# Peptides against a protein of PDB entry 3H8D, part 25

Target 1, 122 residues: chain A of PDB entry 3H8D
Amino acid sequence: DMKRQQRFFRIPFIRPADQYKDPQNKKKGWWYAHFDGPWIARQMELHPDKPPILLVAGKDDMEMCELNLEETGLTRKRGAEILPRQFEEIWERCGGIQYLQSAIESRQARPTYATAMLQNLL

## One batch from the design tools (peptide; aimed at target 1 G73)

Design b2_p16_1_s4 (made by RFdiffusion4, then SolubleMPNN; its pose is not in this set)
Fold by OpenDDE base, seed 5:
Structure b2_p16_1_s4 (fold): chain B 122 residues (1-122), chain C 122 residues (1-122), chain A 16 residues (1-16)
Amino acid sequence: as target 1 above (122 residues)
Amino acid sequence: as target 1 above (122 residues)
Amino acid sequence: MFPIEKWLEERLKKLE
């Protein structure tokens, strides 16, 4: 649905094991989210110590943010919102297109802006 | 066409009359552009001394940027790219929806992502 | 701390 606003966010995190270490010993991760209107469509996690995690609505609901966009506070957190390209670039590097495509083909993906966009490209 | 990337940009400008004045006497304007893929779809100009100017593809081609996105260098200018919302918020405040709608109804607007989005909302 | 940050902390604990 084209009238839903697509918004993208990124926030850093420190892994729990590093929380109490000196700053130089804290390895930073990045949490990404694509919201299709009020609800998350894609989630992506860059970890400093393991491969990226990709998640898509429908398939990975149990691992994805259950808060609606307003509930997250992301729109109020300075620096959290990013350009669509900033999300997509990382998404693609991490194999997100293939991941989402697989979810669509397996009928696990919930229809979102992301699925529509991909299907338009194919 | 959903597969075309929508990118938005804003750059400041100083009016020619102020170009050689002291910094405190230079009034800043803002030039906005929405690119639907490689070509501009909407242009908006905020002036310090006159009402905003709104322009849409098809209707206002002669007044709009004729360079494709890559030719503009906007993608390489730090700070030029803005969030879609940052464009849309100003666009709406300045009556952009009505302006584009009028262009569509008068059959002056070239079909773009912007026209499609508006028609989806109506 | 924003709700999303709290949520993320909990998620990260689960992943560890």
Scores: peptide ipSAE 0.464, ipTM 0.649, DockQ to the pose 0.767
OpenDDE base, seeds 1, 2, 3, 4: peptide ipSAE 0.462, 0.463, 0.460, 0.464; ipTM 0.628, 0.629, 0.630, 0.643

Design b2_p16_2 (made by RFdiffusion4)
Pose (drawn by RFdiffusion4):
Structure b2_p16_2 (pose): chain A 119 residues (1-119), chain B 122 residues (1-122), chain P 16 residues (1-16)
Amino acid sequence: KRQQRFFRIPFIRPADQYKDPQNKKKGWWYAHFDGPWIARQMELHPDKPPILLVAGKDDMEMCELNLEETGLTRKRGAEILPRQFEEIWERCGGIQYLQSAIESRQARPTYATAMLQNL
Amino acid sequence: as target 1 above (122 residues)
Amino acid sequence: AARELANRLIKEVQEE
């Protein structure tokens, strides 16, 4: 029913902007858009646990902007294939995280919940 | 979900003559494919030593890869799949829009998602 | 915090 689009933004801590390159610890931010709306958000940090977020339970913590108002389709190198998102998501315990949110009625139905519920 | 049937692939390559040369002397080329479902709709090759090769379905059937998407194993090759824009950027810089527009005008281009996309643009 | 990180990254994207 809707186009699935995935994006990745590598980032460094704000406190690392003016250190030498070898002292800049990298992280990665990810987004899965189910149409204009974000279904899953994922953050890999070098200094704290991975942040896994799903539509519904985590609306307050997730990026609130829809796909057009992010400009992500305009940024070079930002869009990634579905597998590049799914591989990282699974290694973070994302399948159990989305399943737990589904069973406790905290998950908004999206293409992501439909995929986990099917298989 | 015609868009979901669209799949794009890129294989970097070198000539056999450059196989054992220093990494800086390996003149790389790139082979590309746009699959419209099971069949290749557009094929593109950037070569280090000759003109780029642009091929479209219908007009260029003899020159294109004959295998369908499953027969190639490309969906199982790590790093081979690319986003549509990664194909389109190169296709445009090679004159691919003019090449596909001409094939459509000469009616040689078989209708595909690629011809449908160029027509919606015009 | 997650939203703050996303807002900062998106702001950078919008500035391009």

Design b2_p16_2_s1 (made by RFdiffusion4, then SolubleMPNN; from b2_p16_2, 6 letters changed)
Fold by OpenDDE base, seed 1:
Structure b2_p16_2_s1 (fold): chain B 122 residues (1-122), chain C 122 residues (1-122), chain A 16 residues (1-16)
Amino acid sequence: as target 1 above (122 residues)
Amino acid sequence: as target 1 above (122 residues)
Amino acid sequence: MSRELAERLIAEVLAE
């Protein structure tokens, strides 16, 4: 149902290897999530020293957050929630449209709000 | 159509009388808007020295922003767009639910996303 | 990043 609430989140992370380094030697990454209702639809990670990671529901379930939205606590984390466009801008820049399209064509993607929107776009 | 994109905005304003005062003597107000697609559905103003102002489409058209969303330039103003909950929290605190309900009951409110949501809530 | 590592990082951020 495309009537489900779409919510987007972003949080920074420090690489585990950098945790005990001086601040100047800690490089920050960014974790992004799109929740289609209670369930994650897309996930994305920006790393300081490697290519972006794109994940879509159905294809990448085992690598994505397994918690439902309420269990994550993201809605209670001040500053974690972002606007749809703040997610989509990065998603598009990282090749997310092509990634999701390929997942749909290969029948790997679980139907979500994101798949529906893409199918309407193309 | 409840499928229209709902977008929310907030911008500060300085009272005209305070424009030429020192920074410490300038009190900031806040202007809020809810757009149901291209048209404004709700408007709200927080003032430093008077009660909040609540406005709903249909009832308060003459006191609300007359420009469509594109004409406002709000979508191009960095930091102006806010999350739905950031609007709703203030709306509720200011008595917006009761205000909108009364406008509906008096047949003054134009049907919008906001009126539909309230009717589903009550 | 593995799910486990990601969720650990998420938990750390949320606990701050």
Scores: peptide ipSAE 0.138, ipTM 0.525, DockQ to the pose 0.481
OpenDDE base, seeds 2, 3, 4, 5: peptide ipSAE 0.112, 0.137, 0.130, 0.031; ipTM 0.506, 0.572, 0.513, 0.547

Design b2_p16_2_s2 (made by RFdiffusion4, then SolubleMPNN; from b2_p16_2, 6 letters changed)
Fold by OpenDDE base, seed 5:
Structure b2_p16_2_s2 (fold): chain B 122 residues (1-122), chain C 122 residues (1-122), chain A 16 residues (1-16)
Amino acid sequence: as target 1 above (122 residues)
Amino acid sequence: as target 1 above (122 residues)
Amino acid sequence: SSRELAERLIEEVLAE
């Protein structure tokens, strides 16, 4: 149902190796999530020293957040929720369109708001 | 089409009477808009010294923003775009659910994402 | 892994 609420979140993270370094030596990554209703549809990670990671529901379930939105607490974390475009802009820059398209074409992607939007675009 | 992008905006305004007053004596109002794709679906205004104004497409067209989203420049105004919940929370507090419901029941409301959502709720 | 990262981050979120 495309009437489900689409919500987007972003959380910074510090690499494990940098956790105990001086603040100036800590490089931040960024974890992003798109929830289509209660369930995650897309996830992506910006890392300071490696390529971005893109994940889509169906294809990458085992690598993605397994909790429903309520369970994550993201809706209650101040500053975590972001605008749709704040997610989409990064998603596009990271090659998310092609990634999701490929997942659809290979029949790996679970239908979500994201897959529906992409199919409207193509 | 419920696949249209839902975008929400908020901009402050100063009452005309307060425009030339000292900053501390200026009371802000808030103008809110919900765009269902390119066209406005809902509008509301918080005033410092009178009841909130609620407006819905179809019923209140002559009192609402007549520009499409691109024409408004809101998407390019820093800090104007807000989260869906930031709009909805105020909408609910102002009695927006009842207002929109009444507009639907009286056959005054133009079908939008908002009307569809409400019909799912009821 | 991405799963482990998500888990850690969510745990931090829930701990706040």
Scores: peptide ipSAE 0.368, ipTM 0.619, DockQ to the pose 0.761
OpenDDE base, seeds 1, 2, 3, 4: peptide ipSAE 0.368, 0.295, 0.364, 0.345; ipTM 0.626, 0.597, 0.614, 0.548

Design b2_p16_2_s3 (made by RFdiffusion4, then SolubleMPNN; from b2_p16_2, 8 letters changed)
Fold by OpenDDE base, seed 1:
Parts: structure tokens; C-alpha cells; sequence
Structure b2_p16_2_s3 (fold): chain B 122 residues (1-122), chain C 122 residues (1-122), chain A 16 residues (1-16)
């Protein structure tokens, strides 16, 4: 059901190699998640020193967060939840539309809210 | 239809009397709005020097924003849109549940998403 | 890996 609640989250992270460096030498990355109801639909990572990583349900299940929304605790972490557009703006900038479209065409993508929206857009 | 999109907004304001004062002497208030689809359902104002103001559709129409959502330009104002919980947390703290309940009981409240949610809560 | 990153971040979230 495309009426499922869509929720979006963002968490900053520091690279493992920078964990014990001085603050000025710790470069911040950003982890993003889109949940379509209880299940993750899209995941995205901004890294300070390499290209963005895009992941979509069905295609990238083994590389994505394995927990359902309730299990993640994201809804209970203050400041983690973001607006849909805060996710989509970065997703689009990183080539997410093309990435998801390719996954749909190859039949790798699991149907989600994101796939449905894209199909309406094209 | 309770499936209508629920959107929430917050805008800061400065008191007219403080407009020409030094920055440290300008006390900030906050204006909040809940839109149930195109129409406002709830409005709330935090003032630095007086009690919060609570307004609900049907009862307080003449005191609330008179524009539909599109006309307000709020959706196009960066930083204005907030998460549902960011509104509800303040609403509850200001006695909004009791205010809306009273408006329902007196048959002053227009049915909205907010009235429906409250009826399910009680 | 992305999976390991997710695991670490969620672990931190759950520890709060």
C-alpha cells in the first residue's frame, strides 16, 4: 500500500580511521535512510573522500540496514528524522533517480513507495 | 478524508515594539501552523511575554490564517516546514489537547485530522 | 562496508 507512512532519517558519522584524531582532522560523512512503512526502501551515504553510495531495496538488501524501523531506534533519536525533501534533494543530486530507474529496468528493485513515485514521474 | 497530507510549519517573529531595538533586546516569538490538506486545522503562537495562543479550525477561523496552504508560500520558505512531532510536542505542552477537546464538546470545532486523532486517543 | 557502517550507527543510536 502506497499509503504507508514514509519516514526519512539522517545520521552523521566519522570515518573509522579518524576516530582518534584531533577534531579538525575528523571528516564527517552522512548516512541517510528512507523507510516505507516498517521496511527500508532506500539508503544513501555521503563520504568525505569518495563518491556517494546509493542503495535500493531488492537490489542492495545485503548492503543495507537489516533492521526494521522500530528495531533501529531512529524514531526515538532526537534530530535523526528529516523531511522527505531533505532526503530527496540529496538523492537527486547524487544520481538516485537514474540508479533506481536502472534497478527497476533490470528487475532488481523491490516495489516500494520510491519505485511507484518514479514510475509516475517518468 | 483523513488520508489528506498533514503538513506543519513554524516561523519566528519579533514583537513590533522590539523592531528597532538592539539585537539582544529583541525577544523572539514563534508562530506554528498545522495544515490538513489545503486548509489550516490548528494554529499556535508562542510569545515571549504572554501566554501561548491556541487556535482551532471552526472555533477560531477569524483569528487564524485566512489563506490556503498554497497561498501562504510556507511550502516554499526554506526552514519553515517542521515534523509533526515538533508541532505536537509544543501543542501538548501548551494545553492543546484540552483546548481542542473543549472545542469538540461545544461543537465549535470543525472536523479535521486533529479532531479525528483526538477522538481516537480518548 | 555500508552494512557495517549501518550496524555501527544503529548500535550507537540504540545505546542512547
Amino acid sequence: as target 1 above (122 residues)
Amino acid sequence: as target 1 above (122 residues)
Amino acid sequence: SSRELSERLIAEVLAL
Scores: peptide ipSAE 0.428, ipTM 0.568, DockQ to the pose 0.808
OpenDDE base, seeds 2, 3, 4, 5: peptide ipSAE 0.408, 0.406, 0.406, 0.409; ipTM 0.595, 0.591, 0.595, 0.593

Design b2_p16_2_s4 (made by RFdiffusion4, then SolubleMPNN; from b2_p16_2, 8 letters changed)
Fold by OpenDDE base, seed 5:
Structure b2_p16_2_s4 (fold): chain B 122 residues (1-122), chain C 122 residues (1-122), chain A 16 residues (1-16)
Amino acid sequence: as target 1 above (122 residues)
Amino acid sequence: as target 1 above (122 residues)
Amino acid sequence: SSRELSERLINEVLSL
């Protein structure tokens, strides 16, 4: 149902190897999530020293956040929620359109708001 | 079509009477808008010294922003765009649910994402 | 892994 609330979140992270370094030597990554209603539809990770990771529901379920939105506490974390465009802009830059398209074409993607939007775009 | 992008905006305004006062004596109001795709669906105004104004498409068209979203420049105004919940929370506090419901029941409201959401809630 | 990262981050979120 496309009437589900679409919510987007971003959390910074420090690489495990940098956790105990001096602040100036800690490089931040960024974890992003798109929830289509209660369930995650897309996830992406910006890493400071490797390519971005893109994940879509259906295809990448075992690699994605498995908690529903309420369980994550993201809605209650100040500054975690972001605007749709703040997610989409990064998603596009990372090749998310092609990634999701490929997942749809290979019949790996679970239908979500994201898949529906893409099908409207193509 | 519920697949349209829902975008929300907030901009402060100063009352005309306060425009030339000292900064400390200027009371801000807040103008809010919900765009369902390119067209405004809801508008509200928080005033420092009078009740909030609620407006919904169809019923209040002549009192609402008549520009499409692109024409407003809101998407390009830094800090203007807000999260859906930032709009909805204020909308709810101002009695927006009842206002929109009444507009639907009186057949004054134009169908929008907002009307659809409300009909799902009731 | 991405799953482990998610778990760590969410745990941090929940601890706040």
Scores: peptide ipSAE 0.405, ipTM 0.617, DockQ to the pose 0.785
OpenDDE base, seeds 1, 2, 3, 4: peptide ipSAE 0.403, 0.364, 0.405, 0.398; ipTM 0.604, 0.629, 0.616, 0.536; seed 4 fails the geometry check

Design b2_p16_3 (made by RFdiffusion4)
Pose (drawn by RFdiffusion4):
Structure b2_p16_3 (pose): chain A 119 residues (1-119), chain B 122 residues (1-122), chain P 16 residues (1-16)
Amino acid sequence: KRQQRFFRIPFIRPADQYKDPQNKKKGWWYAHFDGPWIARQMELHPDKPPILLVAGKDDMEMCELNLEETGLTRKRGAEILPRQFEEIWERCGGIQYLQSAIESRQARPTYATAMLQNL
Amino acid sequence: as target 1 above (122 residues)
Amino acid sequence: EPVPILDWLQERLEEQ
């Protein structure tokens, strides 16, 4: 029913902007858009646990801008294939995280919940 | 979900003559494919030593890869799949819009998602 | 055209 689009933004800590390149610890921010709305958000950090977020339970913590208002489709190198998102998501325990939110009625139905519920 | 049937692939390549040269002397080219479901709709090749090759379904059937998407194994090759804009950027810089527009005007281009996309643009 | 999500990510990282 809707186009699935995935984005990735590598980042460094704000405290690392003026250190030498070897001292800049990298992280990665990810987003899965189910149409205009974000279904899953994922953050890999060099200094704390991975942040896994799903539509519904985590609306407050997630990016609140829809796809057009982010400008992500305009940024070079930002969009990634579905497998590049799913591989990282699974290695972070994302399947169990989304399943737990589904069973406890905290998950808003999206293409992502439909995929886990099907298989 | 015509868009979901669209799949794009890129294979970097070198000539055999450059196989054992230093990495800086390996003149790379790129082969590309746009699959409209099981069949190649557009094929594109950037070469280090000759003009770029642009091929469209219908007009260029003899010259294009004859295998369908499953027969190629491309969906199973690591790093081969690219986003639509990664194909389109190169296709445009090669004159691919003019090449596809001409094939449509000469009615040689077989209707595909690619011809449908160019027509919605015009 | 601007990319608002970069500002949002920067502010989010500062808050963390």

Design b2_p16_3_s1 (made by RFdiffusion4, then SolubleMPNN; from b2_p16_3, 8 letters changed)
Fold by OpenDDE base, seed 5:
Structure b2_p16_3_s1 (fold): chain B 122 residues (1-122), chain C 122 residues (1-122), chain A 16 residues (1-16)
Amino acid sequence: as target 1 above (122 residues)
Amino acid sequence: as target 1 above (122 residues)
Amino acid sequence: MEIPILEWLEERLKKE
């Protein structure tokens, strides 16, 4: 549904192993989310010590945020919301297009704005 | 075309009458633009001394930015790009929905992402 | 002070 608002968010995290280290020794990761209306459509994680993690609705539901957008509190966190391209640029760089495409082709992806956009592009 | 990237921008302006005044006497206005791909779809201006101005592609072409997105340099201007909702909130507050709707009904509006979204909503 | 997403994320990161 094109009426659903597309919103993107990013929050930093410190890996558990670094939580008790001095700030200079804490490597920062980044958690990204694309919400298609109230529900997450894509999730992405940049880690300082391992490859990026890409997740798409339908395929990776159990690893993705189950909170609806309002429940997350993201809309109330200053600096959390990002421009669509700020998400997409990283998504593409991490191979997100291929990842989502494969999920669609395998019929694992739940239809979302993201799947629709990709299908329009191909 | 859903493939076209929707991008929004905002830049401040000082009215000509205030250009040579001291900073404390300069009333700031705001110029907003919605680009549907390379071309502007909507333009909006908030003025400190007059009602807001709303413009939509097709109807108001001669008053709107004639530069394509890249030509504007907006993509290279730090702080110019804004979230979609940052545009839409002001647009709605200024009566943009009715303005665009009227332009569609009068067949003055050029079909854009904005017109499509509105038509999907109604 | 901590919004729900931060709590969720902390738990997820522990599982990874």
Scores: peptide ipSAE 0.354, ipTM 0.642, DockQ to the pose 0.563
OpenDDE base, seeds 1, 2, 3, 4: peptide ipSAE 0.349, 0.351, 0.348, 0.350; ipTM 0.627, 0.634, 0.627, 0.639

Design b2_p16_3_s2 (made by RFdiffusion4, then SolubleMPNN; from b2_p16_3, 5 letters changed)
Fold by OpenDDE base, seed 3:
Structure b2_p16_3_s2 (fold): chain B 122 residues (1-122), chain C 122 residues (1-122), chain A 16 residues (1-16)
Amino acid sequence: as target 1 above (122 residues)
Amino acid sequence: as target 1 above (122 residues)
Amino acid sequence: MPVPILEWLKERLEKE
C-alpha cells in the first residue's frame, strides 16, 4: 500500500582497518535506508574510497538489511532518522533513478513505494 | 599477537522477500565471523541460492563487519559462538584457503592469526 | 555489503 509511512535513516560506519586510528584519521562511510512501512525498499552505502552501492528490494534482497524497521532499532536511535529529501538527493546523485528503473524493466524489482513513484514520474 | 583469543560465531539471516512467509518457507542464510582478539579476521556468508561470500581482513574491510567483538554483542548472544572447526570446515569447503592465499600473495591481506596459520601451513 | 545483521545492527545503534 502506497499509504504506508515512508521513513528514511542514515548511520555512519568506520572501516575496520581504521578502528585503531585517531578520530581524525577514521574515514566514515554512510549507510542509508528507505523503509516503506515496516520493510526496506532501498538501501545505499557511501564509502570513503570506493563507489557507492545502490540496492533495491527484490533485486538485492540478499545484500540488504533483513530486519524489519522495528527490529532494527533505527526508530529509537537519536539522529538516525533523516528527511526524505536527504535520502533522495544522494540517491539521485548516485544514479539511483536509473538503477531502480533498470530493475523494474528487467522484472527484478519488488513493488514498493519507490517503484510506484518512479513509474508515475516516467 | 598470535596469542590473542580466537573466537568464531554464526548467526542466521532471512531474505527480506521471505519475511512474510511461514517459517517453513523462509530460507535462511548464515553469517560467519572469525575474530582474532577484538577484531574480525575473516567473514563468510552462506546464501540459500547464490554463491557463498568469502571476506578477509585488509582486502575486504569495507564489506566486513566494522564493529569490534565487544560492540557486536555476539559474545552475549546465546548459541552464536561456534567451535573453530565449525568455521574452518565451511571455510575450506568454500575455497577459503585459496582465497586467503591469493590475498596474501597480492599483498591485500592484513596480517591476522589466519594469515599466520596459512603461512605456517604452506 | 556491509549489511547490518541481526544483533550487530542493534548493538551498533545502542553503542553509538
Scores: peptide ipSAE 0.068, ipTM 0.507, DockQ to the pose 0.073
OpenDDE base, seeds 1, 2, 4, 5: peptide ipSAE 0.031, 0.033, 0.026, 0.028; ipTM 0.522, 0.388, 0.403, 0.531

Design b2_p16_3_s3 (made by RFdiffusion4, then SolubleMPNN; from b2_p16_3, 7 letters changed)
Fold by OpenDDE base, seed 5:
Structure b2_p16_3_s3 (fold): chain B 122 residues (1-122), chain C 122 residues (1-122), chain A 16 residues (1-16)
Amino acid sequence: as target 1 above (122 residues)
Amino acid sequence: as target 1 above (122 residues)
Amino acid sequence: MEIPILEWLKERLEKE
């Protein structure tokens, strides 16, 4: 439904292994989320020491944020919300298009705004 | 075309009457733009001393930005780009939905992403 | 009268 608001968020995280280290020794990762209305459609994680992780609704539900948008508090977290392109640029760079496409083709992806947009693009 | 990137911008402006005044005496206005791909789809202006101005492509072309997105340099202007909702919130508050709707109904509006979204919403 | 912001944009175009 094109009525649903598309919102994107990014927050930093420190890996557990670095949690108790001095700040200078903490390598920062980044958690990204695309919410299609109240529910997450895509999730992405950039790590300092391993490949990025891409997740899409339907396929990766158990690894993705289980909270609805309001429950996350992200809308109230200063600096968390990002521009769509800020998400998409990283998504594309990480191979997200192919990842989502494969999920669609395998019928693993739950239809979302993201799937619809991709299908319109291809 | 849903392939076109939707980007929004906001920049401050100082009215000519205040141009040569001390900074503390300059009342700031705000210029908003929605670009549907390379071309502006909606424009909005908030003024400190008069009602907001709403403009939509097709209807108000001569009053709207005539530069394509790249020509504006807005993509390279730090702090200029804003979230879609940052535009839409103000747009709605200013009566933009009704304004655009009327432009569509009168066949004055050029079809854009904005018109399409509105038509999907109604 | 030209909208001030449009003038600004035009000026920027000229600089590019």
Scores: peptide ipSAE 0.036, ipTM 0.515, DockQ to the pose 0.093
OpenDDE base, seeds 1, 2, 3, 4: peptide ipSAE 0.027, 0.033, 0.023, 0.024; ipTM 0.497, 0.394, 0.533, 0.435

Design b2_p16_3_s4 (made by RFdiffusion4, then SolubleMPNN; from b2_p16_3, 7 letters changed)
Fold by OpenDDE base, seed 2:
Structure b2_p16_3_s4 (fold): chain B 122 residues (1-122), chain C 122 residues (1-122), chain A 16 residues (1-16)
Amino acid sequence: as target 1 above (122 residues)
Amino acid sequence: as target 1 above (122 residues)
Amino acid sequence: MEVPILKWLEERLKRE
């Protein structure tokens, strides 16, 4: 539904193995989320030492954040919310368009704002 | 069209009469813009000494920014782009919903993302 | 206090 607010977030993380290392040895990753209303539609992870991880609702529910937006506390964390393009630029660079398209074609994707937008674009 | 990117901007302005005053005497206003693709859909001005000004495409074209988004340079100005809610919160507080609704009902509003969203909301 | 998402993410990263 077009009434649902689309919100995007990004938070950094440190690998568990690096948590006790000196700051210079802590490689930073980035966790991204697109929320379509209260529920996550897309999730993306940039890791310092492995390929990006792309996840879409319906297909990857078991690996995605199960907390609704309010439960996450993201809206109350300064600097977490980002502009749509800040998410989309990385999503596209990581092959997100093709990933989501494949999920739609395989009937694995749950309908979201993201699936609707892609179907309009293609 | 849902393919058009919705982008929001805010920049401060100083009243012409205050330009030559001491900084403490320069009352700051705020200029807001919603661009639906390349063209402005809504404009809003918060003034230090008069009521807010609300403007919508179609109805208020003569008072709104006539430059397309690229021409404005807003996308290249650090700190100018804001989150959708940062615009909408002020828009609503200033009575923007009713203003846009009236423009639609009077057939003065040009169809935009803003008009479409409002029609879905109501 | 950390917001819940940070705790969630920490646990996820341990599984990866």
Scores: peptide ipSAE 0.387, ipTM 0.636, DockQ to the pose 0.599
OpenDDE base, seeds 1, 3, 4, 5: peptide ipSAE 0.382, 0.383, 0.383, 0.387; ipTM 0.631, 0.633, 0.642, 0.648

Design b2_p16_4 (made by RFdiffusion4)
Pose (drawn by RFdiffusion4):
Structure b2_p16_4 (pose): chain A 119 residues (1-119), chain B 122 residues (1-122), chain P 16 residues (1-16)
Amino acid sequence: KRQQRFFRIPFIRPADQYKDPQNKKKGWWYAHFDGPWIARQMELHPDKPPILLVAGKDDMEMCELNLEETGLTRKRGAEILPRQFEEIWERCGGIQYLQSAIESRQARPTYATAMLQNL
Amino acid sequence: as target 1 above (122 residues)
Amino acid sequence: TSRELALRLIKEIQEE
């Protein structure tokens, strides 16, 4: 019904902007858009647990902007293939995280919930 | 979900003569493919020593890879799949829009998602 | 927070 689009933004801590390159610890931010709306958000941090977020339970914590108002389709190197998102998501316990939100009625139905519920 | 049937692939390559040269002397080329479902709709090659090769379905059937998507194993090759824009950027810089537009005008281009996309643009 | 991080990254993109 809707186009699935995935994006990745590597980042460094704000406190690391003016240290030498070897002292800049990298992280990665990810987004899965189910049409104009974000279905899953994932953050890999070098200093704290991975942040896994799903539409519904985590609306308050997730990026609130729809796909067009992010400009992500316009940034070079930002868009990634579905597998590049799914591999990281699974290694973070994302399957159990989305399943737990589904069973406790905290998950908004998206292409992501439809995939987990099917298989 | 015609767009979901669209799959794009890129294989970097070197000539055999450069196999054992220093990494800085390995003149790389790139082979690309756009699959419209099971069949290749566009094929593209950047070469380090000759003109780029642009191929479209219908007009260029003899020159293109004969295998369908499953027969190639490309969906199982790590790092081979690319986003549509990664194919389109190179296709455009090679004159691919003019090449596909001409094949459509000469009616040699078989209707594919690629010809449908170029027509919606015009 | 997650939202603040995402918005900061998005803002950096919007400024390009």

